# Designs tried in a protein design run: peptides against a protein of PDB entry 6IDX. Part 96

Target 1, 380 residues: chain A of PDB entry 6IDX
Amino acid sequence: KELAKLSADVTFATEFINMDGIIVLTRLVESGTKLLSHYSEMLAFTLTAFLELMDHGIVSWDMVSITFIKQIAGYVSQPMVDVSILQRSLAILESMVLNSQSLYQKIAEEITVGQLISHLQVSNQEIQTYAIALINALFLKAPEDKRQDMANAFAQKHLRSIILNHVIRGNRPIKTEMAHQLYVLQVLTFNLLEERMMTKMDPNDQAQRDIIFELRRIAFDAESDPSNAPGSGTEKRKAMYTKDYKMLGFTNHINPAMDFTQTPPGMLALDNMLYLAKVHQDTYIRIVLENSSREDKHECPFGRSAIELTKMLCEILQVGELPNEGRNDYHPMFFTHDRAFEELFGICIQLLNKTWKEMRATAEDFNKVMQVVREQITRA

## One batch from the design tools (peptide; aimed at target 1 E177 L322)

Design b2_p29_7_s3 (made by RFdiffusion4, then SolubleMPNN; from b2_p29_7, 20 letters changed)
Fold by OpenDDE base, seed 4:
Structure b2_p29_7_s3 (fold): chain B 380 residues (1-380), chain A 29 residues (1-29)
Amino acid sequence: as target 1 above (380 residues)
Amino acid sequence: MTEKEFERRKRLQEEAAKERKKEIEKKKA
């Protein structure tokens, strides 16, 4: 206890480290010697002293043994561990992950996000904070090949639901530390959209063209049997498709794929449109047909609007920005759905369509409508 | 968590994020 308190002092820490005191602390953890009187309390103070000593940055985190890592990981994975040991063990693992890529690799083999979920289901907000902080650290240090797996773990309804119900909707005020970790988690989650936001459509890719064709099919052929084989009328079909792409509100009526070659928002806009068309088909069809049947120059161009709205949402949500140490703002709404960005798009595209009508907008008013919609979204 | 610990962790997270961005940018180039 006294050692843990004194370890916060840099002068004491320097002298203690010079005496190989930190090695003694690591060996105490490695030994796992439960035979000591008050072992749990002694271990909690040992881990506190270790953290405080390492926090001076005098000793590299790479000095720790694999046995030490396994012991600390063991305290996090074991059921019914002492709360004080658990908290410090989570903090140590987070610090190891953040300070060393080598330690990240070892820890990522010993601990899964699934094991950390149990530590989110507790009433102790400090444990919850360290658990999310460790998840964030693992996500930050994950190599590219593992980022999608981490993404999928966050998209898992279970983790999202637990964060929403036990952290965000908990019976306790969210502390600044937790708010920051939720912010970081949100930023990291939005950054998964960056790849799609920066992916240009290839107009020559048949699979990508088939998505645009599917948007057309859902809007205009929903009542027509797919059995209309590609018969000999190829030119009349091309002219028909050009009309349909105009009614869909694409800028390039001849080749709508060209509208998705600009990044941002690239393919992310097409993903949002396809999601709307498949998941909210009635809403999609209504928006498209309502604007496609207008002859009064007050038609809202859906395709153009969807692209610019996707770009706007990326700007508002700061997609591709880094977590900032000074920010603690998070949006609870993004924990309510696994496809929260696409759902937000679906809400905002309806808002845009409504605002367009209320303003009696024409194509010349497009930028004004987008500005009004931006203000509405940012005030909500 | 102490305020000192909190501030340190925020900095380390931001540094890790900066490193990750640099790695992504190097692969896009």
Scores: peptide ipSAE 0.420, ipTM 0.899, DockQ to the pose 0.883
OpenDDE base, seeds 1, 2, 3, 5: peptide ipSAE 0.420, 0.419, 0.415, 0.415; ipTM 0.899, 0.899, 0.897, 0.897

Design b2_p29_7_s4 (made by RFdiffusion4, then SolubleMPNN; from b2_p29_7, 20 letters changed)
Fold by OpenDDE base, seed 2:
Structure b2_p29_7_s4 (fold): chain B 380 residues (1-380), chain A 29 residues (1-29)
Amino acid sequence: as target 1 above (380 residues)
Amino acid sequence: MSEKEIEKRKRLMEKAAKERKEEIEKKKE
């Protein structure tokens, strides 16, 4: 206890380290020996002293043995561990992950996000915060090849539901640090959209063209009796499709694929449109047909609007940006839906369509409508 | 969680974020 307190002092820490004191502490952890009376208390103080000593930056984190890492990981993975040991163990792991890529690799082999989820189900917000902070550290330090796996772990309905039910909807106010950790987790998750946001459509890719054609089919052919014989000549079909793509509100109604060649938002806009069309088909059809039937120049161009809205949402959500340590503005919606970005898009595209009507907008007012919609989204 | 711990975490996260940004920038060159 006294050692743990004194270890916060740099003079004491320096002298203690010079006396190989930190090595003794690491060996105590490595031994795993539960033979001492008050072992849990002694271990908690040992871990505290170790953290405080390491915080001085005198000793490299890479000095720790694999046995030490396994012992600390063991304290986090054990179902019945003293809360004081658990808290310090989570903090040590976080520090190891953040300070060393080599330690990250070793820890990532010993601990999964799934094991850390159990620490989110507790009533202690500090434990929850340490657990999320460690998840965020692992996510941030993950190499590109493993980021998708971390992402998939977050995309798991289970993790989101636990965060929602035990953290966000907990019977206690969310502290600033927890709000920050939720924000960090959200931002790191949105960064997964960056790949799609930066993917240009290939106008020559038939599979991608087929998605655009599917958008047309869902909008215009869903109620059409399949009996309309495929026999109209290829040229009449092309002309018909051009009309349909105009009604869909694409800028390039001859070749809508060209509208997705700009990044951002690239293919992410097409993903959002397809999600809306498949998951919220009635909403999609209503929006498209309501605007396609207008001859009064007050039609809202769905295709263009969807692209620009996707881009706007990427900007608002800071897709592709790293977390800012000064922010704590997490969106609870992102913990309620499996495809929260696409669902947000679906809400916002309806808001856009409504705002367009209320403003009696024309194509010339497009940027003004988008600005009003931006203000509405950012104030909600 | 102490203010000291929060500030420590902040510094470590900022460092890690910076390192990741530098890696991303190097891949774009």
Scores: peptide ipSAE 0.398, ipTM 0.899, DockQ to the pose 0.758
OpenDDE base, seeds 1, 3, 4, 5: peptide ipSAE 0.397, 0.393, 0.395, 0.397; ipTM 0.898, 0.896, 0.897, 0.898

Design b2_p29_8 (made by RFdiffusion4)
Pose (drawn by RFdiffusion4):
Structure b2_p29_8 (pose): chain A 370 residues (1-223, 234-380), chain P 29 residues (1-29)
Amino acid sequence: KELAKLSADVTFATEFINMDGIIVLTRLVESGTKLLSHYSEMLAFTLTAFLELMDHGIVSWDMVSITFIKQIAGYVSQPMVDVSILQRSLAILESMVLNSQSLYQKIAEEITVGQLISHLQVSNQEIQTYAIALINALFLKAPEDKRQDMANAFAQKHLRSIILNHVIRGNRPIKTEMAHQLYVLQVLTFNLLEERMMTKMDPNDQAQRDIIFELRRIAFDAETEKRKAMYTKDYKMLGFTNHINPAMDFTQTPPGMLALDNMLYLAKVHQDTYIRIVLENSSREDKHECPFGRSAIELTKMLCEILQVGELPNEGRNDYHPMFFTHDRAFEELFGICIQLLNKTWKEMRATAEDFNKVMQVVREQITRA
Amino acid sequence: AASAERRQALRRKEAAKAAEEARAAKEAA
């Protein structure tokens, strides 16, 4: 108890650390008996002292043994133990992950997505905060080529709805540190879109060109002389600036292939809305048609700017958009809503092709005021 | 309370640093 008190003082901490005092603590956790059952209070003070000592930055986090790591991960992976032990254990794991790629790799193997998510279902906001913090730390430290798989795994176990039901709509008001972790989670989540945003279409890749052909087919085949007239104009009546080679329009980065993904999502998941928008504007040879392809690409870019896809998380922000915690595909759903808004605003302005940038500005103002 | 605040500031700083390192690694690649 006394060690937990004094270890926050750097003057004391240095003395104790210079005698390998941290090893006394790690050895106790590694091999001490009945720690959770008979000595949980002692164990809580031990973990408090350990974290306080490590927070002084005198020694590397890489000093910790695999045995110590496994024991701490064990306290998190178990059917919940004492709240004080769990809080400190989650905090130790977060610090290990943030401070070492090697520790991240070992910890990622010792804890499951389901175990971490289950700790969000406790009524204690600090336990919830550290759980989200550990999740955020795993995302921050995951290799670029593994982060997407991790996101899918957490999504399949309902991380989003659990946060919505147990944190955002929970009884306890969200305090500043929890709000900060939600902000970080949202930033990391939006940043999963960044690679596709910056990926150019290869116009010479037939498979990619066939995706655009499919997009056009879904809409034009819902319309016979009129259907023939649409196809004679290649992709003009789908609204692409490059009428003959629309794949070239997807070399603009941002938004790149993310725009294609959004269009395909709208066509497949919301086929009626996609068909309505395209057919209201595919036979319009007055200058008043709203160009779908051009509008979708620019809207995708605009949403990426509004939502700050690609921005790094920082210390100063605690903001988040709660509606993104209400749908697994909220970004794509937002695209669909905004493309309908864009078409409504376009008609309200009796807009022509020359008005394209003005309409996009009004849409930007509509979205950002909402 | 003061100890918790200190830790929160430290964890925010570390997380920001980790994000910057991940970005730098992506740019180098």

Design b2_p29_8_s1 (made by RFdiffusion4, then SolubleMPNN; from b2_p29_8, 18 letters changed)
Fold by OpenDDE base, seed 2:
Structure b2_p29_8_s1 (fold): chain B 380 residues (1-380), chain A 29 residues (1-29)
Amino acid sequence: as target 1 above (380 residues)
Amino acid sequence: SALEERRFKLRRRQMEKAARERAEEIRKR
């Protein structure tokens, strides 16, 4: 206890480290010897002293043994652990993950996101905070090959549902630290959209062109049997498609693929459009047909609007931005749905279409409409 | 506690540092 308190002092820490004190503390943890009276209390103070000493940045985190990592990970994976030990163990693991890629690799083998999710299901907001912090650290440090797995684990209804129900909708006010961890988690989640946002459409990729064709099919051929394979379109069919792409509101109605070559928002705009068309088909068809049947120059160009809206949403949500230590602003809505970005797009595109009608906008008013919509979204 | 708040502030800085380092690694690839 006294050591844990004194370890916060840099002078004491320096002297204690020079006396190999940290090595002694690590060996105490490594031994796992539960035979001591008040072992749990002693261990909690040992882990506190270790953290305080390491937080001075005098000693590299890479000095820890694999046995030490296994013991700390063991305290996190055990269902019946003292809350004080658990809290300190989560904090140690977070620090290890953040400070060393080699330690991340070892820790990622010893703990699962599922084990960390179990620590979110408790009423203790401090434990929840440390658990989310460790999830965030693991998510940040995950190599590219495993990042999608972490993304999928976060995209799993389970983690979001648990955070929503046990953290956000908990009976306790959210503390500033928890709000920060939720913010970080949200930033890391939005950064998964960055790849698609920066992916240019290849106008020569037939598979990508088939998605645009599918948007056309859903809008105009929804009652037609899907059995009509996209046969080699005669010149008449090409001319028909050009008309349809104009009605869809693409800027390049001859080759709509060209509208998705600009990054941002690149392919992410097409993903949003396809999601709207498949998941909210009635809404999609209504928006497209309401504008395609107009001959009064008050048509809202859906394709152009969807692209610019996707770009604007990426800007508002700061997609690709790094987590800031001072921020704690998060959007609870993004924990309510697995495809919350695409759902937000679906709400915002309806708002845009409504605003366009209310303003009696023409193509010349496009930027003004987008500015009004931006203000509406940012005030909501 | 004031000590816990200090620890959390340190962890936030470590997170931001690690995020910057990763972003730099991605840009170099």
Scores: peptide ipSAE 0.500, ipTM 0.934, DockQ to the pose 0.898
OpenDDE base, seeds 1, 3, 4, 5: peptide ipSAE 0.499, 0.487, 0.499, 0.489; ipTM 0.934, 0.931, 0.934, 0.931; seeds 3, 5 fail the geometry check

Design b2_p29_8_s2 (made by RFdiffusion4, then SolubleMPNN; from b2_p29_8, 15 letters changed)
Fold by OpenDDE base, seed 2:
Structure b2_p29_8_s2 (fold): chain B 380 residues (1-380), chain A 29 residues (1-29)
Amino acid sequence: as target 1 above (380 residues)
Amino acid sequence: SSLEERRFRLRRRRMEQAAKERKAAIEAA
């Protein structure tokens, strides 16, 4: 107990480390010997002292043995561990993951996100906070291939639902540290959009062109009997599509793919449009058709609006920004749905369309409409 | 405790630093 308290002092820490004291602490953990009276209390103080000593940055985290890692991971993965040991073990693992990629690899072999999610289902907010902190560390340090797996995994949907139900909708105030960890998780989640936001459409990629064609099909052919597709020659078909792409509100009516070559928002805008068209088809069709039949110059260009809205949402949500130590602002709505960004887009595109009508906007008012919509979104 | 707050701040800084290191590694790749 006294050692754990004194370990916070840099002078004491330096002297204790010089006496190989930290090695003794690691060996106590490695031994796993539960035969000592007050073992749990002693272990909790040992882990506290170890953390405080390591936090001075005098000793590399890579000094720890694989046996030590396994013991600490064991305290996190075992059921019915002492809360004080669990808390310190989570904090040690977090620090190990953050400080060393080699330790990350070893820890990722010993623990699963599923095991950490179990620690979110408890009434102790401190345990929840340390569990989310470790999840965030693992998420940050994951290789790109595994990061996408962590993002797509049932683990994220489950993680999201558990956080929503047990943390955000809990019967207790969210402490500042928990708010920070939720912010970090949100930032790391939004950064998964960065790749798509920075991906330019290849105008020669047929698969990407087929998505644009599918947007056209959903808007104009979904209610048309497929039998009435006039077998009109390739040129007439191309001219017809040019008209349809104009009605969809693309800037480049001849080759809409060119509208997605700008990054940001690149392909992320097309992803949002496709999501809207597939998941909220009635809303999509309504927005497109209401504006496609207008000859009064008050048509809201859907394609252009969707692209610029996607870009604006990326700016508002700060997509691609790094976690900041001082921030604790998070959006609870992003824990309500697994496709929350696309759902937000769907809400905001309706708001944009409404605002366009209310302003009686023309194409010349486009930037003014976008500014009003930005203010509406940021005040909500 | 003031000690816990200090530890939390240290870990927050380490998270931010690790994120910066990752970004730098991606940009250098």
Scores: peptide ipSAE 0.464, ipTM 0.920, DockQ to the pose 0.876
OpenDDE base, seeds 1, 3, 4, 5: peptide ipSAE 0.462, 0.459, 0.462, 0.460; ipTM 0.920, 0.919, 0.920, 0.919; seeds 1, 3 fail the geometry check

Design b2_p29_8_s3 (made by RFdiffusion4, then SolubleMPNN; from b2_p29_8, 16 letters changed)
Fold by OpenDDE base, seed 2:
Structure b2_p29_8_s3 (fold): chain B 380 residues (1-380), chain A 29 residues (1-29)
Amino acid sequence: as target 1 above (380 residues)
Amino acid sequence: SELEERRQKLRRRQQEEAARERKAEIEAR
């Protein structure tokens, strides 16, 4: 207990480390000897002292043994561990992950995000905070080959639902540190959109062109069986498609694929459009047909609007930006749905279409409409 | 506690550093 308190002093820490004191603490953890009276209390103080000593940055985290890692991971994976030991064990694992790629690899073999999710289902906000912080650390230190697995874990409805129900909607005020860790998690989640945002459409890729054709089909041929393969249309059919792409509001109505070559938002705009068309088909068809039937020059160009709105949403949500240590702002709505970005797009495109109509906008007013919509989104 | 506040500050810095490293790795590809 006194050691844990004194370990906060840099002078004491330096002397204690010079006396191999930290090695003694690691060996106490490694031994796992539960035979002592008050073992849990002693262990909690040992882990506190160890963590405080290591936080001085005098000793490399790489000094820890695999046995030590396994013991600490064991305290996190065991269901009946003292809360005090669990908290310190989560903090140690977090620090190990953040400070060493080699330790990350070892820890990622011993613990799963699924195990950490169980620690989110508790009434202790400090445990929840350490669990989210460790998830964030694992996500940040994940190599490229494992990033998709982490991305999938964050995309899992289960994790989001647990965070929403047990953390965000908890019967207690959210502390500043929890708000920050939720912010970090959200930033990391939005950065998963960066790849699609920076992916240029290849105008020569037939599969990507088929998605644009599917948008046309859903808008204008909603009752037609998809079995009519887009065969080599006659010149008359090509001319018909050019008209349809104009009605869809693409800037390049001859080759709409060219509208998706600009990054940002690249293919992410097409993903949003396709999601809207498939998941909210009635809304999509309504928006397209309301604007395609107008001969009054007050048509809202859906394709152009969808692209620029996607770009705007990426800017508002700071997609691809680094987490800032000073920020604590997170959006609870992004924990309510697995496809929350695409759902937000679907809400915002309806808002844009409404605003366009209310303003009696023409193509010349496009930037003004987008500015008004930006203000509406940022005030909500 | 003052100790917890120090740890939180350290965590935030280390998270930002890890994010910078990750970004640099992506930009180098």
Scores: peptide ipSAE 0.540, ipTM 0.943, DockQ to the pose 0.912
OpenDDE base, seeds 1, 3, 4, 5: peptide ipSAE 0.532, 0.532, 0.537, 0.535; ipTM 0.941, 0.940, 0.942, 0.941; seeds 1, 3, 4, 5 fail the geometry check

Design b2_p29_8_s4 (made by RFdiffusion4, then SolubleMPNN; from b2_p29_8, 16 letters changed)
Fold by OpenDDE base, seed 4:
Structure b2_p29_8_s4 (fold): chain B 380 residues (1-380), chain A 29 residues (1-29)
Amino acid sequence: as target 1 above (380 residues)
Amino acid sequence: SAREEARQKKRRELMEKAAKEAKKEKEEK
């Protein structure tokens, strides 16, 4: 206990490290010897002293043995560990992951996201906070290929649900540190949209063209059997599609693929449109047909609106921004659904169409409508 | 405690640093 307290002093820490004191602490952990009287209390103070000593930055985190890592990971993976040991073990692992890519690799082999999720299902907010902090560290230090896998995994959907039910909707007020960790997790999650936001559509990619054609089909042919093979492209059919793409509100109604070559929002806008069309088909059809049937110059161009709204949402949510140490602002709504960005898009596109009607807007008012919608979204 | 807040701040600073490094690594690929 006194060692843990004194280890916070830089002068004492320097002297103690020079006496190989930190090596003695690591060996106590490595031994795993539970036969000592007061082992749990001794271990809790040992881990405290170790953290305080390492926080001076005098010793590299890479000094730790694989046996030490396995013991610390063991305290996190075991179901019946003292809360004080668990808390310090999570903090040690977080620090290891953040300070060393080599330690990240070793820890990622020893610990599963499922084990960390179990520590979110407790009433102790400090344990929950350190568990999310470690998840955030693992997510950040993961290779880019593994980050996308982590996002798409069932574990991420489960993680979201557990955070919503046990942290956000918990019986305790959210402390500043937990709010920060939720903010960081949200930023890291939104950064997965950055790839699609910066992906240009290839106008020559047939699969991407087929998505635009599917948007047309859902809007105008919703009751028609797909039996009309796309291959009989008579000039009359091309002219028909050009009319349909104009009614969909694409800027380039001859070649709508060109509207998705601008980044941001690139392909992310097409993903949002396709999600709306497939998941909220009635809403999509209503929005398109209400604007395509107007002859009064008050048509809201859906395609253009969807692209600019996607870009606006990326700006509001700061997609591609780095987590800031001073921020604690998180949006609980993003934990309510697996596809929360696309759902937000679906809400906001309805708001945009409503606002367009209320303003009696024309195509010349487009930027004014977008500004009003931005203010409405930012105040909600 | 003031000491716990100071530790939390250091970890946040470290996380921000690690995020900057991860962004650079992504931009270099």
Scores: peptide ipSAE 0.397, ipTM 0.902, DockQ to the pose 0.899
OpenDDE base, seeds 1, 2, 3, 5: peptide ipSAE 0.394, 0.397, 0.431, 0.390; ipTM 0.901, 0.901, 0.916, 0.899; seed 3 fails the geometry check

## One batch from the design tools (peptide; aimed at target 1 T48 A133)

Design b2_p30_1 (made by RFdiffusion4; failed a check: the pose's geometry)
Pose (drawn by RFdiffusion4):
Structure b2_p30_1 (pose): chain A 370 residues (1-223, 234-380), chain P 30 residues (1-30)
Amino acid sequence: KELAKLSADVTFATEFINMDGIIVLTRLVESGTKLLSHYSEMLAFTLTAFLELMDHGIVSWDMVSITFIKQIAGYVSQPMVDVSILQRSLAILESMVLNSQSLYQKIAEEITVGQLISHLQVSNQEIQTYAIALINALFLKAPEDKRQDMANAFAQKHLRSIILNHVIRGNRPIKTEMAHQLYVLQVLTFNLLEERMMTKMDPNDQAQRDIIFELRRIAFDAETEKRKAMYTKDYKMLGFTNHINPAMDFTQTPPGMLALDNMLYLAKVHQDTYIRIVLENSSREDKHECPFGRSAIELTKMLCEILQVGELPNEGRNDYHPMFFTHDRAFEELFGICIQLLNKTWKEMRATAEDFNKVMQVVREQITRA
Amino acid sequence: AAEREAAEMESLEELKERAIRRRRADFAAE
């Protein structure tokens, strides 16, 4: 108890650390008996002292043994133990992950997605905060080539809806540090879109060109003389600036292939809305048609700007858009809603092709005021 | 690319510092 008190003082901490005092603590956790059952209070003070001592930055986090790591991960992976032990255990794991790629790799193997998500279902906001913090730390430290798989795994176990039901709509008001972790989670989540946003279409890749052909087919085949007239114009009546080679329009980064993903999502998941938008504007040879392809690409770019895809998380922000915690595919759903808004605003302005940038500005103002 | 890496490193350090402050505040509240 006294060690937990004094270890926050650097003057004391240095003295104790210079006698390998941290090893006394790690050895106790590694091999001490009945710690959770008979000595849980002692264990809580031990973990408090350990974290306080490590927070002075005198020694590397890489000093910790695999045995110590496994023991701490064990306290998190178990059917919940004492709240004080769990809080410190989650905090130790977060610090280990943030401070070492090696520790991240070992910890990622010792804890499951389901175990971490289950800790969000406790009524204690600090436990919830550290659980989200550990999840955020794993995302931050995951290799670029593994982060997407981790996101899918957390999504399949319902991380989003558990956060919505147990944190955002929970009884306890969200305090500043929890709000900060939700902000960081949202930033990391939006940043999963960044690679596709910056990926150019290869116009010479037939498989990619066939995606655009399929997009056009879904809409034009819903319309016979009128259908034929649409196809004679290649992709003009689908609204692409490059009428003959629309794949070139997807070399603009941002939004790149993310725009294509959004269009395909709208066509497949919301086929009626996609067909309505395209057919209301595919036979219009007055200058008043709303160009779908050009509008979708620019809207995708605009949404990426508004939502700050690619921005790094920082210390100073605690903001988040709660509606993104209500749908597994909220970004794509937002695209669909905004493309309908864009078409409504276009008609309200009796807009022509020359008005394209003005309409996009009004849409930007509509979205950002909402 | 180097500028982006440096920005990522700085951001991570800011988050680590805040995590420490949050932990100290929680322990002191006990």

